Peptides against a protein of PDB entry 8BZL. Designs and how they scored, part 287

Target 1, 228 residues: chain A of PDB entry 8BZL
Amino acid sequence: SYDRAITVFSPDGHLFQVEYAQEAVKKGSTAVGVRGRDIVVLGVEKKSVAKLQDERTVRKICALDDNVCMAFAGLTADARIVINRARVECQSHRLTVEDPVTVEYITRYIASLKQRYTQSNGRRPFGISALIVGFDFDGTPRLYQTDPSGTYHAWKANAIGRGAKSVREFLEKNYTDEAIETDDLTIKLVIKALLEVVQSGGKNIELAVMRRDQSLKILNPEEIEKYV
Target 2, 242 residues: chain B of PDB entry 8BZL
Amino acid sequence: SRRYDSRTTIFSPEGRLYQVEYAMEAIGHAGTCLGILANDGVLLAAERRNIHKLLDEVFFSEKIYKLNEDMACSVAGITSDANVLTNELRLIAQRYLLQYQEPIPCEQLVTALCDIKQAYTQFGGKRPFGVSLLYIGWDKHYGFQLYQSDPSGNYGGWKATCIGNNSAAAVSMLKQDYKEGEMTLKSALALAIKVLNKTMDVSKLSAEKVEIATLTRENGKTVIRVLKQKEVEQLIKKHEEE

## One batch from the design tools (peptide; made by RFdiffusion4, then SolubleMPNN)

Design b1_p26_4_s4 (from b1_p26_4, 11 letters changed)
Fold by OpenDDE base, seed 1:
Structure b1_p26_4_s4 (fold): chain B 228 residues (1-228), chain C 242 residues (1-242), chain A 26 residues (1-26)
Amino acid sequence: as target 1 above (228 residues)
Amino acid sequence: as target 2 above (242 residues)
Amino acid sequence: MLSTLSEKPGPEEERKRLFEEYEERE
């Protein structure tokens, strides 16, 4: 009975709706993020697009602002709500503070939004985790992760979704200063990490790259194949 | 009976707020946090549970937060709830500073947050915050201070206290070993290590698993310092030699 | 012996105002 209620504590002190939202994330497609020296890279598992589906509508990597992008795992509809609110906040910050958001700032905003939905009456938690990457105004690359509870941390590398365990194990083994020494090596690391859980190589990977003082670039399949 | 377990802001027939009690139960499973008041300072010691190789080394204290120049806190419970409450504490402190051109008194900051916590137990049909806090601070009125607050919005000033996992056992040890009027910051640090070594669910205490912050006064200014890993290692080593 | 400070209860109206102000900022 406690598991079907609004987000309330169980007798043993658990928030079952938050835990179940985390299970929804684990069913999502895998996403990976890596922070390099002067680059941030996001990779996502592509689901097989139906023959008649527009590929543009299946993007799992979204820009929040010119200096920040996000990948997610879990409920796509929930992600859309979070992304839209984050974009509004990024624009509001530019207007009020006259500078772009830091990656930490926008992560904290998203985290606070998620946390509020865990205390709001008649609402459920967001069924998403997010990897948020970008550059601060000083040119520092950042990677953050947030979960359905609203908890967030800074990472060198991380993964979310159904293949996250295997990808994290790979990253823990292979993330070294040498492995991220160049932009190309950092991109290769992300691709290799995703290939631990993605079948059929580069065709099933979406990859986004953001370099210092450059716009977000989505790599095409041919560009991805050069790194395999 | 089960009807009262799932609803917020409702008394049971026995006069209990089950959601507050269940929030306190959640805190009992959180990492241990200690606070100890000394004559020459005050400290927080907290268990680190999340040691991941891929964490970015920007070692922001996982459980210890600076609130302003004169106050810090430690948290036990739901991390996301803690982040929201610590941000609110900072906002309250800044608003007071802007309005009165002096730092907020320690107890007044604690009370302001406790009123918010209490409101979540009485209004809006929302769940309580699943967080207890330890506050350390200095002000011109009472000097060095240590406070504890819980999900109900209750708070108290303490000489020494503990929240989180095995808190009851820790409090018992603190009652036995705390020497009123004779507690130096050095002795308080040693006591914190002693208590954590016995109450943490670890076979061996390591510096990687412990965060310690001290609040002192130097040249008429408050100094909040997080101990370096090497300093914590020395404290652990000294304890093992005794 | 560990000393404790007593909690000073605020008026219900003030608690409600603080709650509303907190919710509006969220």
Scores: peptide ipSAE 0.104, ipTM 0.538, DockQ to the pose 0.046; fails the geometry check
Fold by OpenDDE base, seed 3:
Structure b1_p26_4_s4 (fold): chain B 228 residues (1-228), chain C 242 residues (1-242), chain A 26 residues (1-26)
Amino acid sequence: as target 1 above (228 residues)
Amino acid sequence: as target 2 above (242 residues)
Amino acid sequence: MLSTLSEKPGPEEERKRLFEEYEERE
């Protein structure tokens, strides 16, 4: 009965709509994020785009601002709403505070937005988790993860979506200071982590890198294959 | 009746707010948080359940939040709800400081948040916040203080209390061992470890699973300090030797 | 001493305003 209700507490203290939104995330394509020393890297599993779909329209990695980017797992339509609001907030912050947002600030904004949708009557939770990466104004690389509940944490590395468990287990074993010593090694770590759940090499991976004082760069398949 | 369980902000025929009760049930499954007031300070101790190797360094604490220079809180319940409420506490405290050019009194900050919590039980068809908070603070009016608030917006001052998992057992232990008027911060820390060791569902208490913050006064300033893992280890070791 | 700081809960209108202000900030 509670599975069809709005986001309310069950007698045992569960928010089933939030839990079910988390299940929607688990059905999403896998995304991975890794914080290096002077780099942040996002990788996403490419779903086979139907032959007639414009590949340009299926981006799972997007910029929120010049210093922040996001990958998501779950409902793409929900993600679009979150992304748009986050972009507006980033611009508003620049106008009002005269500085770019910190990665934590924009993560908190997104998290608060998600949380509100878990309390609002007549609204369902967002069916998305997000990995938010970027650089603070001091040049510190950051990685945050958010879930449908509006919870967020800072990470060295994390994964979301269908293969998240396997990817996370890989990262727990392989994330070392040596493994992130260089930008290239950090990129390799992300690719190796994704290859735990992605069957075919560089063609099925979307990879984005942000280096200190540089804009988001989405790697082409040929660039990815150099790291495989 | 199932009908009252699925609706927010309504009374049952018996006059119960089931959504508030169910929010309290959710808190009962959360990690244990305790607070102890001493003569020379006040402390929060919280269970850390999610230990992940890939977590980035947390500057302060996962469950303990600095609110301002004179106050901190710990949370039991839904983390996202806790984040929203702790942010609101910070905003309220900051606005007061800007308006009055002095820190907000501890009880006034607690009350302001409790009004928000209460509103979510009465207005807008919203669910209650699934969070209880412990507040520690110092002000010039009452000195060291410890408060507890629940999803209903109710609050109270305490000498020692506990929220979250096994809170009833913890409170019982605190009642037995708390020595009124004789509690030092050192003895309070020892008591916190003793209670957590018995109330946490762990075979052995480890420093990785416990966060402790102390609030003291040094040279006329409030000092909020999160204990280092090594300090917590020493407290645990001392308890095991007794 | 009963702490004089327990301001009587504001009128229902004030509680509603606090609720609305909290919701509008987002």
Scores: peptide ipSAE 0.219, ipTM 0.554, DockQ to the pose 0.047; fails the geometry check
Fold by OpenDDE base, seed 2:
Structure b1_p26_4_s4 (fold): chain B 228 residues (1-228), chain C 242 residues (1-242), chain A 26 residues (1-26)
Amino acid sequence: as target 1 above (228 residues)
Amino acid sequence: as target 2 above (242 residues)
Amino acid sequence: MLSTLSEKPGPEEERKRLFEEYEERE
């Protein structure tokens, strides 16, 4: 069987374990990323938090460093491993290079990590896609996406997870220079895009914003409702 | 037997490495990449498959990578594997430059990567890299050069070749139209467009779907240039008028 | 004077070394 724990090529040239990991991503909650002019925004679909669940423990948007944050779709446990390794690399880079990582650098690091798990014996691919956003040292906003294969690209806007197709179609129609002219418009674009697949408005959305020279800010439900 | 398909380091009873062959099959599904050697330069032409409206335009080249000042490559196969291998090529080239204070010879860079590819077919029980590469370069030893490498770690020098989708058909066309000793970079560009127009499964060739890079020598320096969309459009238009 | 005959690693050992060096960088 070519779909066993070891990632091998099928006779027709497929890596089934990578494709199956992509299916795990498609079952994940939807995440959206948008690069504005001076802002980057991440939005994630919240699953209904069970009564008595600590909302802090259900966060799908995580800081990797002061200038970089990540949202993911897929296996939460796999994401934890990737996030921790990325955080260590960000700190190591600050110590050795004396500058924060570029968003591209840390994306490439994560992508390389994922790729290695597609080629290592006795290991399976990571069942996650990630949207990585932040600012380079020069103040340029960036958005990158990675998948289970370790492929990565830079985006103006993108979506991952179960609703990604519909959200992407929305973004392809509505992402314009005018739509991202201000921070507020950019935030509104992300919320509108996510509402294509999320029911019940701002209560079911986790939203994070990062502005130039500012730390990651997670918006509360009341703040999100102001943009709806 | 399924037993031979699951292990990368095992020969079949017929003496075949099926995982290497299956990696080559994966490359056959990738976008077409062409390389053509001319008297006054060398070029790569690659199919762009991933045209998304939301892609950040900062990436001028999807499939063509500058390796150093004297070399570039194009890739066919698994993109993540390609990224790892192209990064390794850059590191090898940089280490050589630092050690010897001169650029790495083209064939030596190709061979160094091929040794890594070969090792993944023989050691560690890992899968082969699902990538073929075309290399273009210039060095003081052999001048302009074109190489091809595959997942087995085999490589060869070429006057013209193709990897990826419809590569066999493209190679046949190149063999027919390539004139040894008379190939200029201008004629090579025209030939690249001609072959891509026939091998790409598109109704009409567009500049958006084609990447072209040229490597030339100007004033004793290597110049690697990715053609602008307008230049590619002109080449396509010229082909349509012939 | 023990002539440390630097045994050139055999072709297989050299390939293995290259593989290991590549893997260690990962």
Scores: peptide ipSAE 0.156, ipTM 0.525, DockQ to the pose 0.037; fails the geometry check

Design b1_p26_4_s4 (from b1_p26_4, 11 letters changed)
Fold by OpenDDE base, seed 4:
Structure b1_p26_4_s4 (fold): chain B 228 residues (1-228), chain C 242 residues (1-242), chain A 26 residues (1-26)
Amino acid sequence: as target 1 above (228 residues)
Amino acid sequence: as target 2 above (242 residues)
Amino acid sequence: MLSTLSEKPGPEEERKRLFEEYEERE
């Protein structure tokens, strides 16, 4: 009998495959998201790029649409599937509704996709958590997190991956209205948060910034070093 | 527990996909394949294990596959899986060409196959493909390119890399000797021979045991050429003289 | 503390629970 992947309840009510998928996320590189006043910032730990790797192909922050971007922790191949489906949905929404998706809408779509893979026989959960940031069409900045279970929540700031605990602890202490008063301060907050778990400073950080009515900007290492 | 070894496409308690890891282990025992990106071209070099003595001077590539006019790949792992995946790559490339009237971008072809590989790790009742691939190609977007993909559906671009037997040692040697920005195809060929000579489980490297393909641009066209045995012999001889 | 970063409305106990569940998962 081909042992189908079955996400079933344990006697104590646990969905072990979901929990184990969360363990896969915890092994992933750290990602952090912060919502500022008029900015959203994603930061990701760069794994030591093997000397001969093309950095172009090692992106952990991706655009879903012009107004939405995502960082993830966990299985890169799983993330690509989710990203592609999300991009298709964003485009479909623009065509059918004539407006870009809200950040909540696309988050809910992704969450629903993940949830289906936790309930369907012959499927395993996605081994990814995601931080989804962007602006609604009304100009409101948003940050959402999803996990392998298909849950999602809105956050002011959050982190996922192997260093998430330390980063969250830092954010809990340092996320104040004063700390996000300006775009630059918000960026600094993300960098400082990542530096709790990332060694060797700005060289090992990927940082993406989306400002209101602006496209996603990936900061170069030199730009990041200005904030360190 | 033994239960996780038998179940395809499930996470272990530690968040590992053992079937994918076991597929990667199987690939580690396959023949060595190298890829090296140069400024003026890209190459694949692969260990040839099946020497059919009865194959007369017919150019047969065991491990290197032409995908389209602009791309080739080498495979480490299960031959049957390799055949299926290489056929799929060709089909994807042809469908794109028909739809868009231009060749598929290299990374897009790699990604399309990687999504298939991923699906075989996501859906129950399927095993992962026991195959890693190196892709070489040229497109108008990024020029010469080298990619690696594994059974998980992960991929990455590389300046130089290795899959199969002794791949870790080969990668270490490539890291030492690869000169970024200064690599010519000629130098890349020499480096490939050097690395293969050290990483193949053979006492003496012979041309019959090595397949090499180069991808270059000539007159605005991609040229994929598999080196003749005599050309490989010359490269080996040159290496032995150094 | 993580509950302070959440924008989800709810009782403090629910936020605390979500936080604890998240911490136990890390």
Scores: peptide ipSAE 0.007, ipTM 0.599, DockQ to the pose 0.017; fails the geometry check

Design b1_p26_5_s1 (from b1_p26_5, 16 letters changed)
Fold by OpenDDE base, seed 4:
Structure b1_p26_5_s1 (fold): chain B 228 residues (1-228), chain C 242 residues (1-242), chain A 26 residues (1-26)
Amino acid sequence: as target 1 above (228 residues)
Amino acid sequence: as target 2 above (242 residues)
Amino acid sequence: SVADEALAAFEQALPLRLQELKEEAL
């Protein structure tokens, strides 16, 4: 069966290992990203933390740099490798170019890394999709998505993981200029979008907000409940 | 690691490079891309299959990429592979410009990428790129040019060609309707719409589903322009009236 | 490590598997 091969083309032109990696992403917890006017918001579905598991070890939203953060869906171990390499690249860029990375730059770096793992023998694709948000140096908010293939696109809003379809359908209907007119409305939009697939309300949502010229802020459950 | 790198793209007993052929099959499922050379310009026309409402504004085009001031390309196949190759094209063009203080000749840029593609078919540990490209450009050596390259690293110059879905049918139509020596950019645009209307797996051709870029010379400068949706709508309307 | 051994085993089996896939495609 071609489905268990290394990442090679099937006779019909499919890269089955990439497709199967995408299936691994679809089994992941839902993540949502929305770009507002002067804000970027990431929301993720909290996994039920096993009894005695340290919640600190299950972060689905990670800072890559002061101006960039990432949420992912899929294999956590794979995500760790990508995050670590991205962080090193962000620091290297600051040292060599004397400016922070653009969100597009670091997205392209991650995408290129993923693509290489789809083209090199002895390697499997990364079983992750990522939402990468942040601000460029000029203050422009950005949202990008990457998938296991190494494809990336810029988005106004998007979702990944098991609930992504329902969340995207919600966003397609509700993402308007009016819905993102204020920071608070943008945050509300993300929460409402996640509530389409997350049970038990705000307690099972992790939300991160980055405003223009501000650091990443992870909202506590009480802050999230104010928007619900 | 090293030992399996050597056997990825190997010859079959029949002397075929199946991984290259399978990469070409992947391209056959991609959206249609057309290129047409005219006397006064070159154009690329590409199918947009995925219209996502939540996509952010694309700087240039979804499927058409500006490479430098004198060249653009369109891609058919795996998007991630396309991104890598288009980035490499830009880097090659920029390095040449820095080294020689003049733009890279069109064919030389195409050849440089084709060598990379070929290497991915010959060296172990790599799969072929699942991408074909159409290149449009202008240089002082050959004027307006259209090239096609495939996963094998082969390329050729064309007056008109097509890659992606229904490419064979499109090429047949182009052969029938292309008037050698009499092709204006205006007639080329009309031909592109005609061919796309017949080869795209859509019930009705709409401007939202078609990207068109033109490359012309104005006042001794190359101008690469992506047609506005309204302009494409006018072309479609004109075709429907014929 | 177990991971290194598994990777080595995979790398050793891969050429054969690729050959099998080519034969299956014929």
Scores: peptide ipSAE 0.014, ipTM 0.473, DockQ to the pose 0.021; fails the geometry check
Fold by OpenDDE base, seed 1:
Structure b1_p26_5_s1 (fold): chain B 228 residues (1-228), chain C 242 residues (1-242), chain A 26 residues (1-26)
Amino acid sequence: as target 1 above (228 residues)
Amino acid sequence: as target 2 above (242 residues)
Amino acid sequence: SVADEALAAFEQALPLRLQELKEEAL
């Protein structure tokens, strides 16, 4: 059975291990990304943090560099490997090219890393999808998505994880130029999108905002409630 | 599905890593280990199952390992795997100390091992480690810390947690009795005994079957101490009197 | 990239380390 082999093609051309890795992503907490005019916003469903768990260690949104952030859905340990590699690459790029990475560049790097793990006979695919947001050096906001296959695309808005379908359907209906006219409206759009799949309002949402020429800001629950 | 019982950890059609899940199952049969974070220290409490009087080496701690001057861990799962991982932790900590001339931050040590664990779930021809760990430590960044890691390479920081046999029940009890911000090391020790008494499959909790280590700060130094049997007996006695 | 080099180094070292660990466990 082809599903027992390391990532190989089935007779019908399927990479079963990649498809199965995508199923692992679908079990992950929902993440949403939206590109505004001068803002990028990431939102993630907070799983009920166990009462005794340190919230600091349950972050699903992380900075890759000063100008790039990532949210993921799927296997947390797999994500950590990707994040660490991406951070190293961002720093390496700054040292070698003397400029920060573009969002596309770092996305391509992550995508290439994932792709290599789909082609090696000794490796399984990464069980993660990622939303990568940030600003290019010219001030252009960017949003990219990558999946376990290593495929990546640029998006205006997208979602990953267990609630991704419902969130995407919401975004398809509600993402308009008017809906992203201001930073606040863009944030509100992300929150509304997550509320399609997250119960109990702002307490179960992690939200990160990056504005042009500003660092990543994680909103506190009180700040999130203002938009609900 | 038994179909994925290969040495290579692969995804099931449902997106599950069965080898990791099976490793976690193996840990569920191991002796109970508890960790509790207090304001003035952190502790590990572990069930001791192998009381062989004929063991020449008085293993003062069967399940609790000192990693460096600022960290210790307890293990649940396959002993051989535990030995390998604890040795690796010591090596990582030592290398960091040599490189930076300061102790490794607690979370960095945990993360470094977790990346290794993760690799054993992703690279072919390898099985996951059948071990979960609790880590206690102190560093200048976050003070007293408690972490848990599993075979997948996931980890988290905790105020209190449990691994091994009856861990779910233990965690439930910890959630009920743990008072955030008010936990002293003394109260944590009492809580550890209370939880172990209820979760261990023994008719009576005895000091011979329990190992406890505390990590405190004294005069700007970390002190890791394994409690003497007499001290554990006193804790058990106090619990029985309540 | 530094990341690729680190990965390559890790991949090369991993079998050896696994072997060492197996030998230590025996």
Scores: peptide ipSAE 0.006, ipTM 0.574, DockQ to the pose 0.039; fails the geometry check
Fold by OpenDDE base, seed 3:
Structure b1_p26_5_s1 (fold): chain B 228 residues (1-228), chain C 242 residues (1-242), chain A 26 residues (1-26)
Amino acid sequence: as target 1 above (228 residues)
Amino acid sequence: as target 2 above (242 residues)
Amino acid sequence: SVADEALAAFEQALPLRLQELKEEAL
């Protein structure tokens, strides 16, 4: 059984497997990222965890390094592979270059990995988009987005997953310098953006905050409710 | 035995490499990129399609990339493929500089990447890159240069050319208006705006939708400059007044 | 293959290049 070339060009110049992977992302839970002045915030829609499922096992926001974290939309199993490779790269970079990765660096690494899976025979694209946030060594907050194709861009704010369109439309209207003037306002902006697509208020939102020179903090539901 | 599925890029019964042709088709749907060689410089003009308000302005250019101090390129096609190839160009140029203590000649850099592109069309288990590139550069051997490369690994030097959407129409316009031996950078910029205004699927050309870079020589150094939005606006305005 | 070697070289050099770009952006 010749494993058919998984990702090939169509006659009209489309990479259908990449497009289908993007459809898999659109079925994923919504994630949003916002870059503030001295803060980066990730928010994700909590899927109703089956009553018996351990909440600890479904983290959609993960640290890649002390200065970088990632949220994703799409296939969780695919995300684990990307996360693990990114973590290894972050550690390797610290050992070889003696500095932590920049957010751009690790984003490009992830993007290159994804791109390779769109070009190698016997491999399908990763069914994930990712929001990668963190701080560079100079204290500059960064937000990047990657898609299944391996494309990446820097953003002030962005969203991925099933509600991404509505969330992006909200952010386009409401992302201003005034709206991100403080850390609290930035967090509030993320919550408001997610509430465009999340029906059950703060209970169905997971938020992670990284402030300059601070570690990633995941907010508890009570802390989230203070911003609502 | 890793059975490389040899079926990715194979000859048709007619002798065609359909995967290469389909990659070229993908490029035909990409934003327009123009290159024009002048006596006193070279330019790239590219359609900017991703005008999103939430994009971080830190992106110097979406479609125009500085490769080294003497070369830049623009891309048409799959952005992720373009990123890989652009980074490879930078690495090749840097390795050459380190090895020879001089900048890589323009054509040699283009050829090195074209060999990589070609390999992706010949070896099993890989698809072609869905990217065409325009290269602008200066070297001591040939002065100002403009090259085009495609997914097959073919390349050529040009006085003026276009890749991406409506490239055939653009090339026809360039052939009509390009004055061989008399082209100044100023006239080349005007020509680029004229061609883009006609070939872009927009009702009105705006500076937000166009990226322009120029490569010139000043005091024996190459200067690569991306035009500011205001400068592009002025060029568009001048064209509308003619 | 030349393609695989180029890809491998790209993967190896990407960290260094990104570091250089970071330094250029400073």
Scores: peptide ipSAE 0.000, ipTM 0.458, DockQ to the pose 0.090; fails the geometry check

Design b1_p26_5_s1 (from b1_p26_5, 16 letters changed)
Fold by OpenDDE base, seed 5:
Formats: structure tokens, sequence, C-alpha cells
Structure b1_p26_5_s1 (fold): chain B 228 residues (1-228), chain C 242 residues (1-242), chain A 26 residues (1-26)
């Protein structure tokens, strides 16, 4: 019966609503992030867009600022709320601090937001995990992950969503300094990682690349196929 | 599933929001609404179930609402919820116009409402809205547009789609017959009649049971028009002759 | 109707309540 309560501790010390929100994430499309030397790459499994659906309205990778982008797994509507708040914070930071956010800063902001929704009565957790990538002002590439609980950690590479386990296992085996030696190799690593769980090659992959001092670039299917 | 039928939307052990799913189920029992995007316009077609003879000439569609000069929507689901959401859409659009002295972009209006829908799935003491909407509109950014939103706060743009009763079958038919890049408003109207004839839970399609609105551009202005019953009759007749 | 009045009251309160909920969430 304790699993019915709005984010309360069970007798065993579990926050069931947080755990169940993580199950919602596991149903989400797979997302992968990899930090290269001077590049960060996000890849997402494209759900088969219904023939009559506008692809423009189905985006799982979004910019938070010029130097930060995010992919998510889980509830799309929940993600939109988080994205919008993060974007506002990025702009606010630029205005108040006169510098862009660090990737860690905005990750911590998102994590804190998620955590509050796990502690406040009358609210459910966000049903999303996020991969947040970008560059700090010093040019250092960063990758962070957040989950529904509001925890966050820095990663070299990670994955979230339904295929996350298989993708992580692949990354654990294949993420080496040699595998990320060049931007192209880093992109190939992400594509190969996603292909562990995605069928039909590059057509079912959304890929975003951010290079040092460059804006977010979403690769088109033809560009992706060049790496496959 | 019944274990999580609380008024407060919470996750099930499987990570499902049952209150949202139940709201979507309720919409499945509502009258059919279609949207079709054409090269020269966009349309909504909706099943009219309340044929009350005593209803004065309801000049305005029971299920199709004008939101502003550039947008309209149709609703499937709980009427009271629909009224709240359509009024909110109008308020959002008006506030934007007052603030920016320009009409709100179509997708931005849809998104604003979807954020409200989402909130009702996340905050305690509220239930999801038992309503799906189809939106048609024009803006200078993307031209003619068709969107669908559900109780979860998800939305998407479409070339053609359907909500309400037999929506899955309707979508299947639309996928078969919709010709991308070649769809005229005239062809879209014919397609709407074809699909409604097959998907409405009626023995025979009649003009009294169908509401159709078109959105076009004339002389640099958006024109939203609800088809007269006679025009709908002609469309039905043409379909029967084919 | 009582229902219309209740709906109108709800509609008027809804923006404020949504704002409050957003602020409480912040």
Amino acid sequence: as target 1 above (228 residues)
Amino acid sequence: as target 2 above (242 residues)
Amino acid sequence: SVADEALAAFEQALPLRLQELKEEAL
C-alpha cells in the first residue's frame, strides 16, 4: 500500500515513486552520450515516425544554451518542462553572472529541480533521465547524467532508456583513448553503440554533435550513413 | 491497474501513468475528429453526436472552436474539460498578441496548453484532462499546420491524423490514401468524407452528423470557414457516386 | 447554469492556480 502514497518512504526506506519513475525511463527511447577530446556527441533512437507525422515535432535532442545540449529518456511532456526551465536558467545566468553556465552548473540545477519533485507533497517525480553535454568556458568537454531522483554524475560515456544496459556494456568495452582520438572516431563510437539496440542503421538514429567553440549540429540521415 | 485509480496521478510499478491512460481511453469513446493538411489549406472534420432538433442553428460547430484569426481546434473527450482548455487557448493567444503585437505561432500555442496538460498529470489533487485536441492553423514560420495533443501533454505535428472513436482505423486509412505533396484542400475534403464514412459508428453518413471547417489563406489573410450543411451534403453525394 | 458559473469560476482561477503551482515548483 505504501507504493500508492505520493513519494513517501516505505518501511524499508524505498521511495517507490522514484523507482517507478525510473521504470518509465526504461520504457523511453535509448539515448547515448559520449565525451571525446574536443567533441561531445549525443545519439538517440528514433521511434518510427508515423508516416504522416511531422518529424520536426519529434525531437529528443535539444539545446539548452549555445554551449549545452540535452537528450532525455522517458516522458516527453515531463522533459519539456525541465528543458524550458533549464533554458531560462541558462539565460538568467548569462544576464546575472555575465558568463554562460558550466555544464555542471546547469546539471545541478536540473538535478535540484528533479529532487524537489521527489520531496514535495502533491507532486510526482519527473519520469525522465537526461544526458547533458557541452563545453565549459575553458573549452573542456563535459557529459553528465541525471535520473528521476535528482542524482547526477559526470561520465566519459553513458546511456539511458530501454537499451541503456546493452549500450553501456558496449561502451564499457569499446570506450578507449584510441576510440575517441578523433572527432570522427567519437561519432562512429556513438553510432556503433546505438546500433547495438537500433535496427535498420542510420535511418533510425538522431545524432547531435557539439565541437569546441561551435554550435550544436544535428546530423542529417545522409551524414549519419557516412559513418555507418 | 485498479490499484492506482487514485485522483492523484502517480506512477505504477511498471512506470505507467494509469490516470493518463484512462483519460485516453475515455477519449476513444468520443466522437471521431479528423485533421488533414493540404498544400493550399488545412481542415478539421468532426462527428456531431448531439443532433438535438431543438438546437437552434448552432452557427458554430459543437466540436470545432475558433481560437484566434489564424487557428482553430477540434476536441474529443469530456466536454467540460474541452471548454476549459479551449478558453485557456484563447486566453494564451490573446495575452501573446497583447504582449508582442503579433499573433502567437501555432506550435507555441499548442505547447503552452500542453504544459498545462502536463501539470495536471504531475501535481496532486488534479486529474488529467480527458481531452485530446486537433489544432489547425497558419503562421508565417511554417505555413499551414496540423497538431494533435493528448492528456499527457504530448503533442505532434501531422499531415493527417484522427482522434476519438475508431481513430486507429481512421489513421490507417489516412496512411493509405494520403498523397504527400499532392494533397489539395479539395482532395483532403474528399478524403475526410471517405474516412468518416468508414469510421463513424453510423449506418449512413449524413451531413447533419458531420462538421467540417477549413482554414485557407486569401489575400494574405487567414480564413476559417465552417462548411454549410449543403456543402457537406454535396461532398457526401460525390463520395457515394465514386 | 450552476455548471456554467462553476466552470467560469474555475476558468478564472485556473491561470492563477497554475502560476501558483509553477511558483511552488520553482
Scores: peptide ipSAE 0.000, ipTM 0.576, DockQ to the pose 0.046; fails the geometry check

